Peptides against a protein of PDB entry 5EG6. Designs and how they scored, part 24

Target 1, 151 residues: chain A of PDB entry 5EG6
Amino acid sequence: RLRSQTVSTRYLHVEGGNFHASSQQWGAFYIHLLDDDESEGEEFTVRDGYIHYGQTVKLVCSVTGMALPRLIIRKVDKQTALLDADDPVSQLHKCAFYLKDTERMYLCLSQERIIQFQATPCPKEQNKEMINDGASWTIISTDKAEYTFYE

## One batch from the design tools (peptide; aimed at target 1 H32)

Design b1_p19_8 (made by RFdiffusion4; failed a check: the pose's geometry)
Pose (drawn by RFdiffusion4):
Structure b1_p19_8 (pose): chain A 148 residues (1-2, 6-151), chain P 19 residues (1-19)
Amino acid sequence: RLTVSTRYLHVEGGNFHASSQQWGAFYIHLLDDDESEGEEFTVRDGYIHYGQTVKLVCSVTGMALPRLIIRKVDKQTALLDADDPVSQLHKCAFYLKDTERMYLCLSQERIIQFQATPCPKEQNKEMINDGASWTIISTDKAEYTFYE
Amino acid sequence: HTTLKEGEPHTGSTYMLFN
């Protein structure tokens, strides 16, 4: 959110995009700190904590973003030292692991990476673009099937 | 630990992300 500005992470046409009309449900998988990038990867059980490495995988298309470090957001900054459990409707940032402070970011409908600004005296913090702050919430679905 | 592959069905909880 930048209420009219609200966009959702979604996959269509073979790309991740920030949609104003539809939202995707993504599996969030924990990965070990030393797992490497690839189409194949190992996931781990447990509750998601800030600072941990995760993979987001579209439940519909099966496509996934690169490994991300989920980080807590305070106003406009990513807190790199935060390690408490990720909770419902928390504001989060996703750092693309092994990049120069590049975060998952929207530019209107486009999903891009955007570089964070290091903070002056508080070096456990990085300033992030407004399009790099994401609110997380668990999802569910009900299905009914009938035929005449 | 479980090994998975992109482009194939997975299991677990699902989440919505919005900005």

Design b1_p19_8_s1 (made by RFdiffusion4, then SolubleMPNN; from b1_p19_8, 8 letters changed; failed a check: the pose's geometry)
Amino acid sequence: STTLREGEPVTGPLYGLYT

Design b1_p19_8_s2 (made by RFdiffusion4, then SolubleMPNN; from b1_p19_8, 10 letters changed; failed a check: the pose's geometry)
Amino acid sequence: MTTVRAGEPLTGPLYGLYT

Design b1_p19_8_s3 (made by RFdiffusion4, then SolubleMPNN; from b1_p19_8, 10 letters changed; failed a check: the pose's geometry)
Amino acid sequence: MTRIREGEPVTGPLYGLYT

Design b1_p19_8_s4 (made by RFdiffusion4, then SolubleMPNN; from b1_p19_8, 9 letters changed; failed a check: the pose's geometry)
Amino acid sequence: STTLRAGEPVTGPLYGLYT

## One batch from the design tools (peptide; aimed at target 1 H32)

Design b1_p20_1 (made by RFdiffusion4; failed a check: the pose's geometry)
Pose (drawn by RFdiffusion4):
Structure b1_p20_1 (pose): chain A 148 residues (1-2, 6-151), chain P 20 residues (1-20)
Amino acid sequence: RLTVSTRYLHVEGGNFHASSQQWGAFYIHLLDDDESEGEEFTVRDGYIHYGQTVKLVCSVTGMALPRLIIRKVDKQTALLDADDPVSQLHKCAFYLKDTERMYLCLSQERIIQFQATPCPKEQNKEMINDGASWTIISTDKAEYTFYE
Amino acid sequence: SFEVLSSSYHYDPRLVMLFN
């Protein structure tokens, strides 16, 4: 959110995009700190904490973003030292692991990576673009099937 | 007439929605 500005992470046409009309449900999988990038990867059980490495996988298309470090957001900054459990409707940032401070970011409908600004005296913090702050919430679904 | 084929509810804490 930048209420009219609200966009959702979604996959269509073979790309991740920030949609104003539809939202995708993504599996969020914990990965070990030393797991490497690839189409194949190992996931682990447990509750998601800030600072941990995760994979987001579209439940509909199966496509995934690169490994991400989920980080807590305070106003406009990513807190790199935060390690408490990720909770419902928390603001989060996703650092693309092994990049020069590149975060998952929207530019209107587009999903891009955007470099964070290091903070002056507070070096456990990085300033991030407004499009790099994401609110997370668990999802569910009900299905009913009938025929005449 | 109508025949009900199935009804179900699905929840997985690993499934999340992300928005900005």

Design b1_p20_1_s1 (made by RFdiffusion4, then SolubleMPNN; from b1_p20_1, 10 letters changed; failed a check: the pose's geometry)
Amino acid sequence: GVIILSEGYFYDPRLVGLYT

Design b1_p20_1_s2 (made by RFdiffusion4, then SolubleMPNN; from b1_p20_1, 9 letters changed; failed a check: the pose's geometry)
Amino acid sequence: GVVILSESYFYDPRLVGLYT

Design b1_p20_1_s3 (made by RFdiffusion4, then SolubleMPNN; from b1_p20_1, 9 letters changed; failed a check: the pose's geometry)
Amino acid sequence: GIVILSESYFYDPRLVGLYT

Design b1_p20_1_s4 (made by RFdiffusion4, then SolubleMPNN; from b1_p20_1, 10 letters changed; failed a check: the pose's geometry)
Amino acid sequence: GVVLLSEGYYYDPRLVGLYT

Design b1_p20_2 (made by RFdiffusion4)
Pose (drawn by RFdiffusion4):
Structure b1_p20_2 (pose): chain A 148 residues (1-2, 6-151), chain P 20 residues (1-20)
Amino acid sequence: RLTVSTRYLHVEGGNFHASSQQWGAFYIHLLDDDESEGEEFTVRDGYIHYGQTVKLVCSVTGMALPRLIIRKVDKQTALLDADDPVSQLHKCAFYLKDTERMYLCLSQERIIQFQATPCPKEQNKEMINDGASWTIISTDKAEYTFYE
Amino acid sequence: GNYIFYIQPFAPSRTLTATP
């Protein structure tokens, strides 16, 4: 959110985008700290904590973003030292692992990476673009099938 | 807000393959 500004992470046309009309449901998988990038990867069980490495995989298309480090957001900053459990409707930032402070970010409908600004005296913090702050919530679905 | 709707499966460790 930038209420009219609300956009959702979604996959269509073979790309991730920030949609104003539809939202995708993504599997969030925990990865070990030393797992490497690839189409194939190993996932682990457990509750997601800030600072951990994760893969987001579209439940509909199966496509995935690169490895991300999920980080807690305070106002406009990513807290790199935060390690508590990720909770419902928390604000999060996703650092693209092994990049120069590049975060998952929206630019209108586009999904891009955007570099964070290091903080002056507080170096466990990075300033992030407004489009790099994401609210997380668990999802569910009900299905009914009938025929005449 | 800028939302990510997520599913967190609770299952044993395993290898997955992403769709290109």

Design b1_p20_2_s1 (made by RFdiffusion4, then SolubleMPNN; from b1_p20_2, 9 letters changed)
Fold by OpenDDE base, seed 4:
Structure b1_p20_2_s1 (fold): chain B 151 residues (1-151), chain A 20 residues (1-20)
Amino acid sequence: as target 1 above (151 residues)
Amino acid sequence: GNLLGYIVPQEPARTLRARP
């Protein structure tokens, strides 16, 4: 059993036409940078540039081409998502994916399902929202389309 | 924890189509 693979470790994956959380397989997703005013749709215009926190992105499965709705990638500090962080995103950062134009909904892993989790305001810090562990993602840069790990 | 593998696109700015 791989040390990094436990019953509590899950990976974003697409299978059977659906996003889910796998304990054995993980997909590689294109992270496309969008303009802040880009509308939602199947077709979207990608812009050039290094991705920073606070920017709008599209996650597209490199294998299936399936995409999630527009997301704002936000920096995570402990159990909070930072609303005003704008530094560059890099490998092994923990981040949260806010579903754009929602009431504090974040991409969340719950058991084997991908759901939306509503963050709660941070009373003492207006620039932060409280998220759960399921809404915190460790991002890993890769050039491969898909990985499978054995226990 | 939750892990997400990502690829930074190397192609220039363009219009793409993705399935919902």
Scores: peptide ipSAE 0.423, ipTM 0.887, DockQ to the pose 0.694
OpenDDE base, seeds 1, 2, 3, 5: peptide ipSAE 0.422, 0.369, 0.395, 0.346; ipTM 0.885, 0.852, 0.868, 0.830

Design b1_p20_2_s2 (made by RFdiffusion4, then SolubleMPNN; from b1_p20_2, 9 letters changed)
Fold by OpenDDE base, seed 2:
Order: structure tokens, then sequence, then C-alpha cells
Structure b1_p20_2_s2 (fold): chain B 151 residues (1-151), chain A 20 residues (1-20)
């Protein structure tokens, strides 16, 4: 008898000065909107407004202040990232974070680690890239700096 | 799935608002 394994939910979290994926703890992040021409660095100029797909963002941990590199937030349809979507980003809708100025590298969760995963071009649709499940994210709002779940 | 918690700048809305 074979039994299927259910994939558990994991959260982006910072611990010990590192980004990781936790099943029990999740961090709260500031999402800053950057200009398209903003350079990489610890200090950056931010813009106001609602975030749209295709825009450049910075994810900053509210507790530690640690930040990921500049990301382009992209809309996700099933297992593909849409390259030309520009509508407003909504919570609870799947999205992907493209590492800006890379060759199709996306922020990816692999077990307990945060890695970069290279998307595969979609042969039939130039406006799409194929990503794995680990590269799809759901954004949820929080008023807390950090949450811990107890089962 | 993968979840990302974000700080709501003002009132919670479905559309993401950047932190100024």
Amino acid sequence: as target 1 above (151 residues)
Amino acid sequence: GNLLGYIVPQEPERTLRAVP
C-alpha cells in the first residue's frame, strides 16, 4: 500500500541571520516599491502606492531588517510566471519573485532552505516561464512582527 | 504552499500597498 505525502505549508522566516523556510514560524516583511532603475544596496529610495505585477520590490524583515535582493513580483498562473502582467497585486493570489537581472532565477523554497530556482522558458508562450511549486508564493497580511504556530 | 507575511501599511486591503 502506497500513501501519498501531503506537502506542508511553509513560511519565509529569518533566523540566525539567514532566510529560511519554517513550518512553525513565519516572519513579517515590509514590501517596498522601488523605481525600475533603482540600484542594489542596503539603502534604497522607495515609492508609494499599490504594487503592480512587473514592478521592482524589496522584501525587508520587520524584525531583523535583513533584505532580499531586488525582486520583480510576477503573477502566477498555475505553474507559470507571467512576464507581461501589470495589474495590481492582490493578497491570497499566487505570485513569484524574479531575482532582478538574473537569467530567470526565482525565489524558491526547497524544504527548509530558500534558494534560487531557474525557470524554464515556455515554448509556446513567450510571455510565460515555467516555475516549480516552490517558487510560487501567497502573500498574506499581518499586524505582527512574527507569528509562531503550535499544532 | 509557500506563505509570505507582509506588514500592512495602513488598513488591510486585498491589493498590496507598498510600505512608504
Scores: peptide ipSAE 0.382, ipTM 0.862, DockQ to the pose 0.253
OpenDDE base, seeds 1, 3, 4, 5: peptide ipSAE 0.364, 0.369, 0.377, 0.364; ipTM 0.849, 0.851, 0.859, 0.850; seed 3 fails the geometry check

Design b1_p20_2_s3 (made by RFdiffusion4, then SolubleMPNN; from b1_p20_2, 9 letters changed)
Fold by OpenDDE base, seed 4:
Structure b1_p20_2_s3 (fold): chain B 151 residues (1-151), chain A 20 residues (1-20)
Amino acid sequence: as target 1 above (151 residues)
Amino acid sequence: GNILGYIVPQEPERTLRAKP
C-alpha cells in the first residue's frame, strides 16, 4: 500500500501539536465529507458516501484529533489543479487540497513544513490553476493510526 | 511526492470514502 521512502518523499504528520512534513513518519487521517455550506469550526456535520472532487472535506489526525481547515479536494492533471472536476476521488490519482475561501491557496509541503502555496491561474485554461509539486498529494489507505518507515 | 495516510472507514477501497 505504501511505496518505499525516497529523498523527495514526505508524509503529512502531526507532532507536538503541529502539522509537519516527515520523511520517516506518517500520520493516518480521517477524511470527513462536509456540506458545501458548512462553516468553519471544531465541530462540524459530516456526510456519508464516496468523496468526489470539488467537495469540501476535513482532514483529522486519527491520533491527536488535530484538524486542518476546510479543504476542497481537487483533481490534478500534470501540474494543474482542475477547478470543475467532480468525479470520484481515487487513490490512483494525485490530488490537491484547496484551502476553502482563500485566494487560490493550496496545502503544500516545503521541506519539513506545511505551508500554503498560491496557485497561478492558467491563462489559456480558465478551469485550471497551476500548482507546484509540493501541492500534489497521493492518498494511500492504511489500517493503522501511525507509521514509521525505515528504508 | 507527498503522501497522505487515510483510514478507510470500512474495508479498503480504491475510491475514497468519507468517515461517517
Scores: peptide ipSAE 0.412, ipTM 0.862, DockQ to the pose 0.252
OpenDDE base, seeds 1, 2, 3, 5: peptide ipSAE 0.393, 0.410, 0.405, 0.395; ipTM 0.863, 0.863, 0.860, 0.857

Design b1_p20_2_s4 (made by RFdiffusion4, then SolubleMPNN; from b1_p20_2, 9 letters changed)
Fold by OpenDDE base, seed 1:
Structure b1_p20_2_s4 (fold): chain B 151 residues (1-151), chain A 20 residues (1-20)
Amino acid sequence: as target 1 above (151 residues)
Amino acid sequence: GNLLGYIVPREPDRTLRAVP
């Protein structure tokens, strides 16, 4: 269980119709799994099961219903996003959220803002892209009723 | 770090489970 927060700890949150990062306010999101060929839209068809890296997901705020665009969840190795990882996603590992159909744009935290960060190709490793720390995320579960986060 | 809180559809598991 997450006992306390530090200055460096930020949570994805929705306020005033916008996504932002907060050190105090905790957003809880539904993570939906989509088909790889699912088009962008407010309405989408979801799949069941455990999420694997490389799959397309939708992050939907449990309170407001606001959603980010389609994301591909990717495994993170140090400061690189792996493009070909396909194992099950675990809360034990950091991940990155690639904005689908973009030129290496990733969901990134910059101060209190959620922005898109363009990853840099790895010339010698075609299966990797370099991301910054702000584009690395840790997913933690929360109780729906209490919004208590667990490590 | 950057934290994303998600609601586990059923019993909490460290393996990420999609909401049906």
Scores: peptide ipSAE 0.403, ipTM 0.874, DockQ to the pose 0.250
OpenDDE base, seeds 2, 3, 4, 5: peptide ipSAE 0.367, 0.399, 0.381, 0.397; ipTM 0.861, 0.876, 0.860, 0.873

Design b1_p20_3 (made by RFdiffusion4)
Pose (drawn by RFdiffusion4):
Structure b1_p20_3 (pose): chain A 148 residues (1-2, 6-151), chain P 20 residues (1-20)
Amino acid sequence: RLTVSTRYLHVEGGNFHASSQQWGAFYIHLLDDDESEGEEFTVRDGYIHYGQTVKLVCSVTGMALPRLIIRKVDKQTALLDADDPVSQLHKCAFYLKDTERMYLCLSQERIIQFQATPCPKEQNKEMINDGASWTIISTDKAEYTFYE
Amino acid sequence: SSTYNFGGDKNFKVEYHFDE
């Protein structure tokens, strides 16, 4: 959110995009700190905590973003030292692992990476673009099937 | 496995499938 500005992470046309019309449901999988990038990867059980490495996988298309470090957001900053459980409707930032402070970010409908600004005296913090702050919430679905 | 949404507060979908 930048209420009219609300966009959702979604996959269509073979790309991740920030959609104003549809939202995707993504599996969030915990990865070990030393797992490497690839189309194949190992996931682990447990509750998601800030600072942990995760893979987001589209439940519809199966496509995934690169490894991300989920980080807590305070106003406009990513808190790199935060390690408590990720909770419903928390603000989050996703650092693309092994990059120079590049975060998952939207530019209108586009999903891009955007570099964070290091903080002056508080070096456990990084300033992030407004499009790099994401609200997380668990999802569910009900299905009914009938024929005449 | 659980699924999550990003970017807002939407979290539940209902799907109806009908055939004649």

Design b1_p20_3_s1 (made by RFdiffusion4, then SolubleMPNN; from b1_p20_3, 13 letters changed)
Fold by OpenDDE base, seed 2:
Structure b1_p20_3_s1 (fold): chain B 151 residues (1-151), chain A 20 residues (1-20)
Amino acid sequence: as target 1 above (151 residues)
Amino acid sequence: MKLFGFGGTVSHKEYYTFFE
């Protein structure tokens, strides 16, 4: 399994018109469900329904309206992203965000930056891809536009 | 719609990739 050394906890945040990894603040995002054949763009058609793993989504900052490219939300099991999981998304599970139409690239935390990290195939388990810690996300429910954490 | 935040742990490894 791919192993990385954890430095700190960071959150997806938008500041100054850019996505970054903040240790102090986290942004509140809309998760828009898209059709599987929806094309990339600033404007997109949103579908109704409960989000399941394997579906295509858009993350849109509730404050700035900034959005990431189309993502496939995948269930995480230990250090692997599950490719065939299709159960409803649960906050009890970590998740990974596959960048749609890439070669196993996942949304990932790297210091203060948000980057793409290439997952490694699992030869013994074709339905799994190995990801690093920074690509494994915890979902936080909120009604607030932004949350500042004070430790 | 319900709002969500996202958090995780950061590795010391540095990567320099760009989004589309």
Scores: peptide ipSAE 0.429, ipTM 0.766, DockQ to the pose 0.196
OpenDDE base, seeds 1, 3, 4, 5: peptide ipSAE 0.442, 0.314, 0.349, 0.405; ipTM 0.766, 0.682, 0.727, 0.751; seed 1 fails the geometry check

Design b1_p20_3_s2 (made by RFdiffusion4, then SolubleMPNN; from b1_p20_3, 11 letters changed)
Fold by OpenDDE base, seed 4:
Structure b1_p20_3_s2 (fold): chain B 151 residues (1-151), chain A 20 residues (1-20)
Amino acid sequence: as target 1 above (151 residues)
Amino acid sequence: MKLYGFGGTVSFKAYYTFEE
């Protein structure tokens, strides 16, 4: 049997009043920084500044205004989400979106669907949780960024 | 590139693998 492995890339998108994983279109989202104690709701107070891993954010579709629940943006290292990373979010890193106040649920794509994926704890590394590729997001576009240079 | 949380939009992609 000839086996072939295919990689499918999809974009976070809103269509028909729902979040989905589009093969053709990407959504443009406002990413609002929230206080850690901000409650869930349609209305929320936002903070200004650069977003750091570990912080609470709200993703809002720029077109429809539809929003995901409060998320904690986490740095991804290979197949693991880092729980204690707190450096500034960089486009050079993959990121994961932990659904706040859940048991290790992360925003994940599965084919055309957006689902919650439950991460698995890393027994030997308490600061990491194992996620799948669909929960590892790449920032592909941003119109508000600052470049950091390293020697 | 740092992500600034005010005044701009951001887009995301991810991937999955499957066998055919």
Scores: peptide ipSAE 0.577, ipTM 0.890, DockQ to the pose 0.061
OpenDDE base, seeds 1, 2, 3, 5: peptide ipSAE 0.526, 0.525, 0.532, 0.359; ipTM 0.878, 0.874, 0.878, 0.877

Design b1_p20_3_s3 (made by RFdiffusion4, then SolubleMPNN; from b1_p20_3, 11 letters changed)
Fold by OpenDDE base, seed 5:
Structure b1_p20_3_s3 (fold): chain B 151 residues (1-151), chain A 20 residues (1-20)
Amino acid sequence: as target 1 above (151 residues)
Amino acid sequence: MKLYGFGGTQSHKVYYTFEE
């Protein structure tokens, strides 16, 4: 399941073909690793392996089968997304989901809605861009998710 | 704890409608 770091009572959920936030329901998701050159579409090929920051992923609802567009998972430091981090993704770290091939758009929780938030470049640090709290996520393993966590 | 993904071929409807 996915939840906002700041709004911990709200969880990413799919209902009626729409992504939204729920305080009562949480969604279980598949997280798929893609090649960097994989194109956007309903059909896609996925890879085996540990997921690292900077890699392209697909999030798929385990119930409805609805997918988000291709995302790049990025490491978060406070309220900044790191553009060059490449270590393995850990549940102990906050992450952000960059919408691939956009102008710094990130998956963001705003109230009960899932929106795109445009990050602002950091003037003094080229490897960072500023995001808001709603764009910072935590991934939690569930028995319904088709990915595995290793300590 | 680290994330591990499993390979294969997938087919899913894609959600493209976002608000800003």
Scores: peptide ipSAE 0.400, ipTM 0.876, DockQ to the pose 0.031
OpenDDE base, seeds 1, 2, 3, 4: peptide ipSAE 0.369, 0.378, 0.393, 0.076; ipTM 0.865, 0.866, 0.875, 0.531

Design b1_p20_3_s4 (made by RFdiffusion4, then SolubleMPNN; from b1_p20_3, 11 letters changed)
Fold by OpenDDE base, seed 1:
Structure b1_p20_3_s4 (fold): chain B 151 residues (1-151), chain A 20 residues (1-20)
Amino acid sequence: as target 1 above (151 residues)
Amino acid sequence: MKLYGFGGTKSFEAYYTFFE
């Protein structure tokens, strides 16, 4: 019996008013930088400037206007999310999206679904949380390849 | 404002039986 391993890429997409993971279609999103003390809501104040890891952001579908809850964008190191990284976000690095004010819940793809996945704490490394592969995201520019996030 | 997409990766295993 032969064993074969296949890697598949799926994209965050909005269809029928819901977020899902598509192998064929991808959504174009705005990423808005928020203040750390910004409250959850449909309306929010956007900050200008480069987005850094550890900051609060809003992802908004450019077509439908559908938005995810407030997220903290975190740097990923292999299978872990870094809790204290604060350098500028780059497309060259993978990232994770922590659902703000939750118990280590991260935005995660599972087959065609978008779910929340609970990260496991690293007892011996307090600045890291263990995530699965579905919670690690690659950022792609729709118009121009940028090395850093800017708003 | 610039637009972005987000992609993730998943892996799966498949098994095959064949005659040599």
Scores: peptide ipSAE 0.236, ipTM 0.602, DockQ to the pose 0.188
OpenDDE base, seeds 2, 3, 4, 5: peptide ipSAE 0.032, 0.033, 0.037, 0.025; ipTM 0.486, 0.432, 0.509, 0.504; seed 4 fails the geometry check

Design b1_p20_4 (made by RFdiffusion4; failed a check: the pose's geometry)
Pose (drawn by RFdiffusion4):
Structure b1_p20_4 (pose): chain A 148 residues (1-2, 6-151), chain P 20 residues (1-20)
Amino acid sequence: RLTVSTRYLHVEGGNFHASSQQWGAFYIHLLDDDESEGEEFTVRDGYIHYGQTVKLVCSVTGMALPRLIIRKVDKQTALLDADDPVSQLHKCAFYLKDTERMYLCLSQERIIQFQATPCPKEQNKEMINDGASWTIISTDKAEYTFYE
Amino acid sequence: ATQELYETLGAQLFVIPGHS
């Protein structure tokens, strides 16, 4: 959110995008701190905590973003030291692991990476673009099938 | 109605807990 500004992470046409019309449901998998980037990777069980490395995988297309470090957001900043459980409707930022402070960010409908601004005296914090703040919520679905 | 609910909540990323 930037209510009319609301966009959702979604996959279509082979790309991740920020959609105003549809939303995707993504598996969020915990990865060990030392797992490497690849099309194949190992996931682990457990509850998701800030500071942990995760993979987001589209439940519809199976496509995935690069490894991300999920971080807690306070107003406009990513808190790098936060390690409590990720909870429903929390604001989050996704740092692209092994990058120079690049975060998952939207620019209108486009999904891009955007560099964070290091903070002056508070160096456990990084300032992030408004498009880099994401609200997380668990999803579910009901299905009914019939034929005449 | 579902989209309006989600816009009210400010929800943006919808997740499914993943498992090994």

Design b1_p20_4_s1 (made by RFdiffusion4, then SolubleMPNN; from b1_p20_4, 13 letters changed; failed a check: the pose's geometry)
Amino acid sequence: SLLEELRRLGVQLLYIKGKA

Design b1_p20_4_s2 (made by RFdiffusion4, then SolubleMPNN; from b1_p20_4, 13 letters changed; failed a check: the pose's geometry)
Amino acid sequence: SLLEALRALGVQLGYIKGKA

Design b1_p20_4_s3 (made by RFdiffusion4, then SolubleMPNN; from b1_p20_4, 13 letters changed; failed a check: the pose's geometry)
Amino acid sequence: SELERLRELGVQLGYIKGTA

Design b1_p20_4_s4 (made by RFdiffusion4, then SolubleMPNN; from b1_p20_4, 13 letters changed; failed a check: the pose's geometry)
Amino acid sequence: EKLEELRRLGVQLGIIKGKA

Design b1_p20_5 (made by RFdiffusion4; failed a check: the pose's geometry)
Pose (drawn by RFdiffusion4):
Structure b1_p20_5 (pose): chain A 148 residues (1-2, 6-151), chain P 20 residues (1-20)
Amino acid sequence: RLTVSTRYLHVEGGNFHASSQQWGAFYIHLLDDDESEGEEFTVRDGYIHYGQTVKLVCSVTGMALPRLIIRKVDKQTALLDADDPVSQLHKCAFYLKDTERMYLCLSQERIIQFQATPCPKEQNKEMINDGASWTIISTDKAEYTFYE
Amino acid sequence: HETLKEGTLDHHGSTYMLFN
């Protein structure tokens, strides 16, 4: 959210995009700190905490973003030292692991990576673009099937 | 621990919505 500005992470046409019309449901998988990038990867059970490495995988298309470090957001900054459980409707940032402070970010409908600004005296913090702050919430679905 | 592959529909667990 930048209420009219609201966009959702979604996958269509073979790309991740920030949609104003549809939202995707993504599996969030915990990965060990030393797992490497690839189309194949190992996931782990447990509750998601800030600072942990995760993979987001589209439940519809199966496509996934690169490994991300989920980080807590305070106003406009990513807190790199935060390690408490990720909770419903928390604001989060996703650092693309092994990059120069590049975060998952939207530019209108486009999903891009955007470099964070290091903070002056508080070096456990990084300033992030407004499009790099994401609100997370668990999802569910009900299905009914009938025929005449 | 479980090994999975991208581009498949064999993933499991809870799902999440992300918005900005």

Design b1_p20_5_s1 (made by RFdiffusion4, then SolubleMPNN; from b1_p20_5, 10 letters changed; failed a check: the pose's geometry)
Amino acid sequence: SRTLRSGTLDHTGPLYGLYT

Design b1_p20_5_s2 (made by RFdiffusion4, then SolubleMPNN; from b1_p20_5, 9 letters changed; failed a check: the pose's geometry)
Amino acid sequence: SRTLKAGTLDHTGPLYGLYT

Design b1_p20_5_s3 (made by RFdiffusion4, then SolubleMPNN; from b1_p20_5, 11 letters changed; failed a check: the pose's geometry)
Amino acid sequence: SRTLRAGTLEHTGPLYGLYT

Design b1_p20_5_s4 (made by RFdiffusion4, then SolubleMPNN; from b1_p20_5, 9 letters changed; failed a check: the pose's geometry)
Amino acid sequence: SRTLKSGTLDHTGPLYGLYT

Design b1_p20_6 (made by RFdiffusion4; failed a check: the pose's geometry)
Pose (drawn by RFdiffusion4):
Structure b1_p20_6 (pose): chain A 148 residues (1-2, 6-151), chain P 20 residues (1-20)
Amino acid sequence: RLTVSTRYLHVEGGNFHASSQQWGAFYIHLLDDDESEGEEFTVRDGYIHYGQTVKLVCSVTGMALPRLIIRKVDKQTALLDADDPVSQLHKCAFYLKDTERMYLCLSQERIIQFQATPCPKEQNKEMINDGASWTIISTDKAEYTFYE
Amino acid sequence: SPTVMLSTGDAPASSVTVTL
């Protein structure tokens, strides 16, 4: 959020976007630290911890973002050394692995990458754009089917 | 594998969808 500012990660028209009207449900898969980028990749079981590499895959379209390092957010900074379990409604940042401090970021409805600002004396921290902070929550669904 | 919702907000969201 930037309550009227709230946007959700969503996939439509073949693109990821930050929607004000709909939200997507994404599988979050843990990857090993040394897995490489590709359309095919290996996932692992376990609970998601900050600092780990993950793939986000749209449950509806099957499309996925590049490998991301999920990081804990404190106010406006990404904490690179944090390694505790990711919990419900935690603020997170997603660093695009193998980039120069580029984070998953929204610019209105657009999903872009945005470079983080390194911190002066605290070099385990990076300052991130307000659009690079994401709140994470598990989702579920109920389905009912009938015909007359 | 679990599914997650990512948002900018701090609260969950829900919706109903009907298909005819």

Design b1_p20_6_s1 (made by RFdiffusion4, then SolubleMPNN; from b1_p20_6, 12 letters changed; failed a check: the pose's geometry)
Amino acid sequence: MPLVLLSTGDSPVEKAYYYE

Design b1_p20_6_s2 (made by RFdiffusion4, then SolubleMPNN; from b1_p20_6, 12 letters changed; failed a check: the pose's geometry)
Amino acid sequence: MPLVGLSTGDTPVEKAYYYE

Design b1_p20_6_s3 (made by RFdiffusion4, then SolubleMPNN; from b1_p20_6, 11 letters changed; failed a check: the pose's geometry)
Amino acid sequence: MPLVGLSTGDSPVEKAYYYL

Design b1_p20_6_s4 (made by RFdiffusion4, then SolubleMPNN; from b1_p20_6, 12 letters changed; failed a check: the pose's geometry)
Amino acid sequence: MPLVGLSTGDSPVEKAYYYE

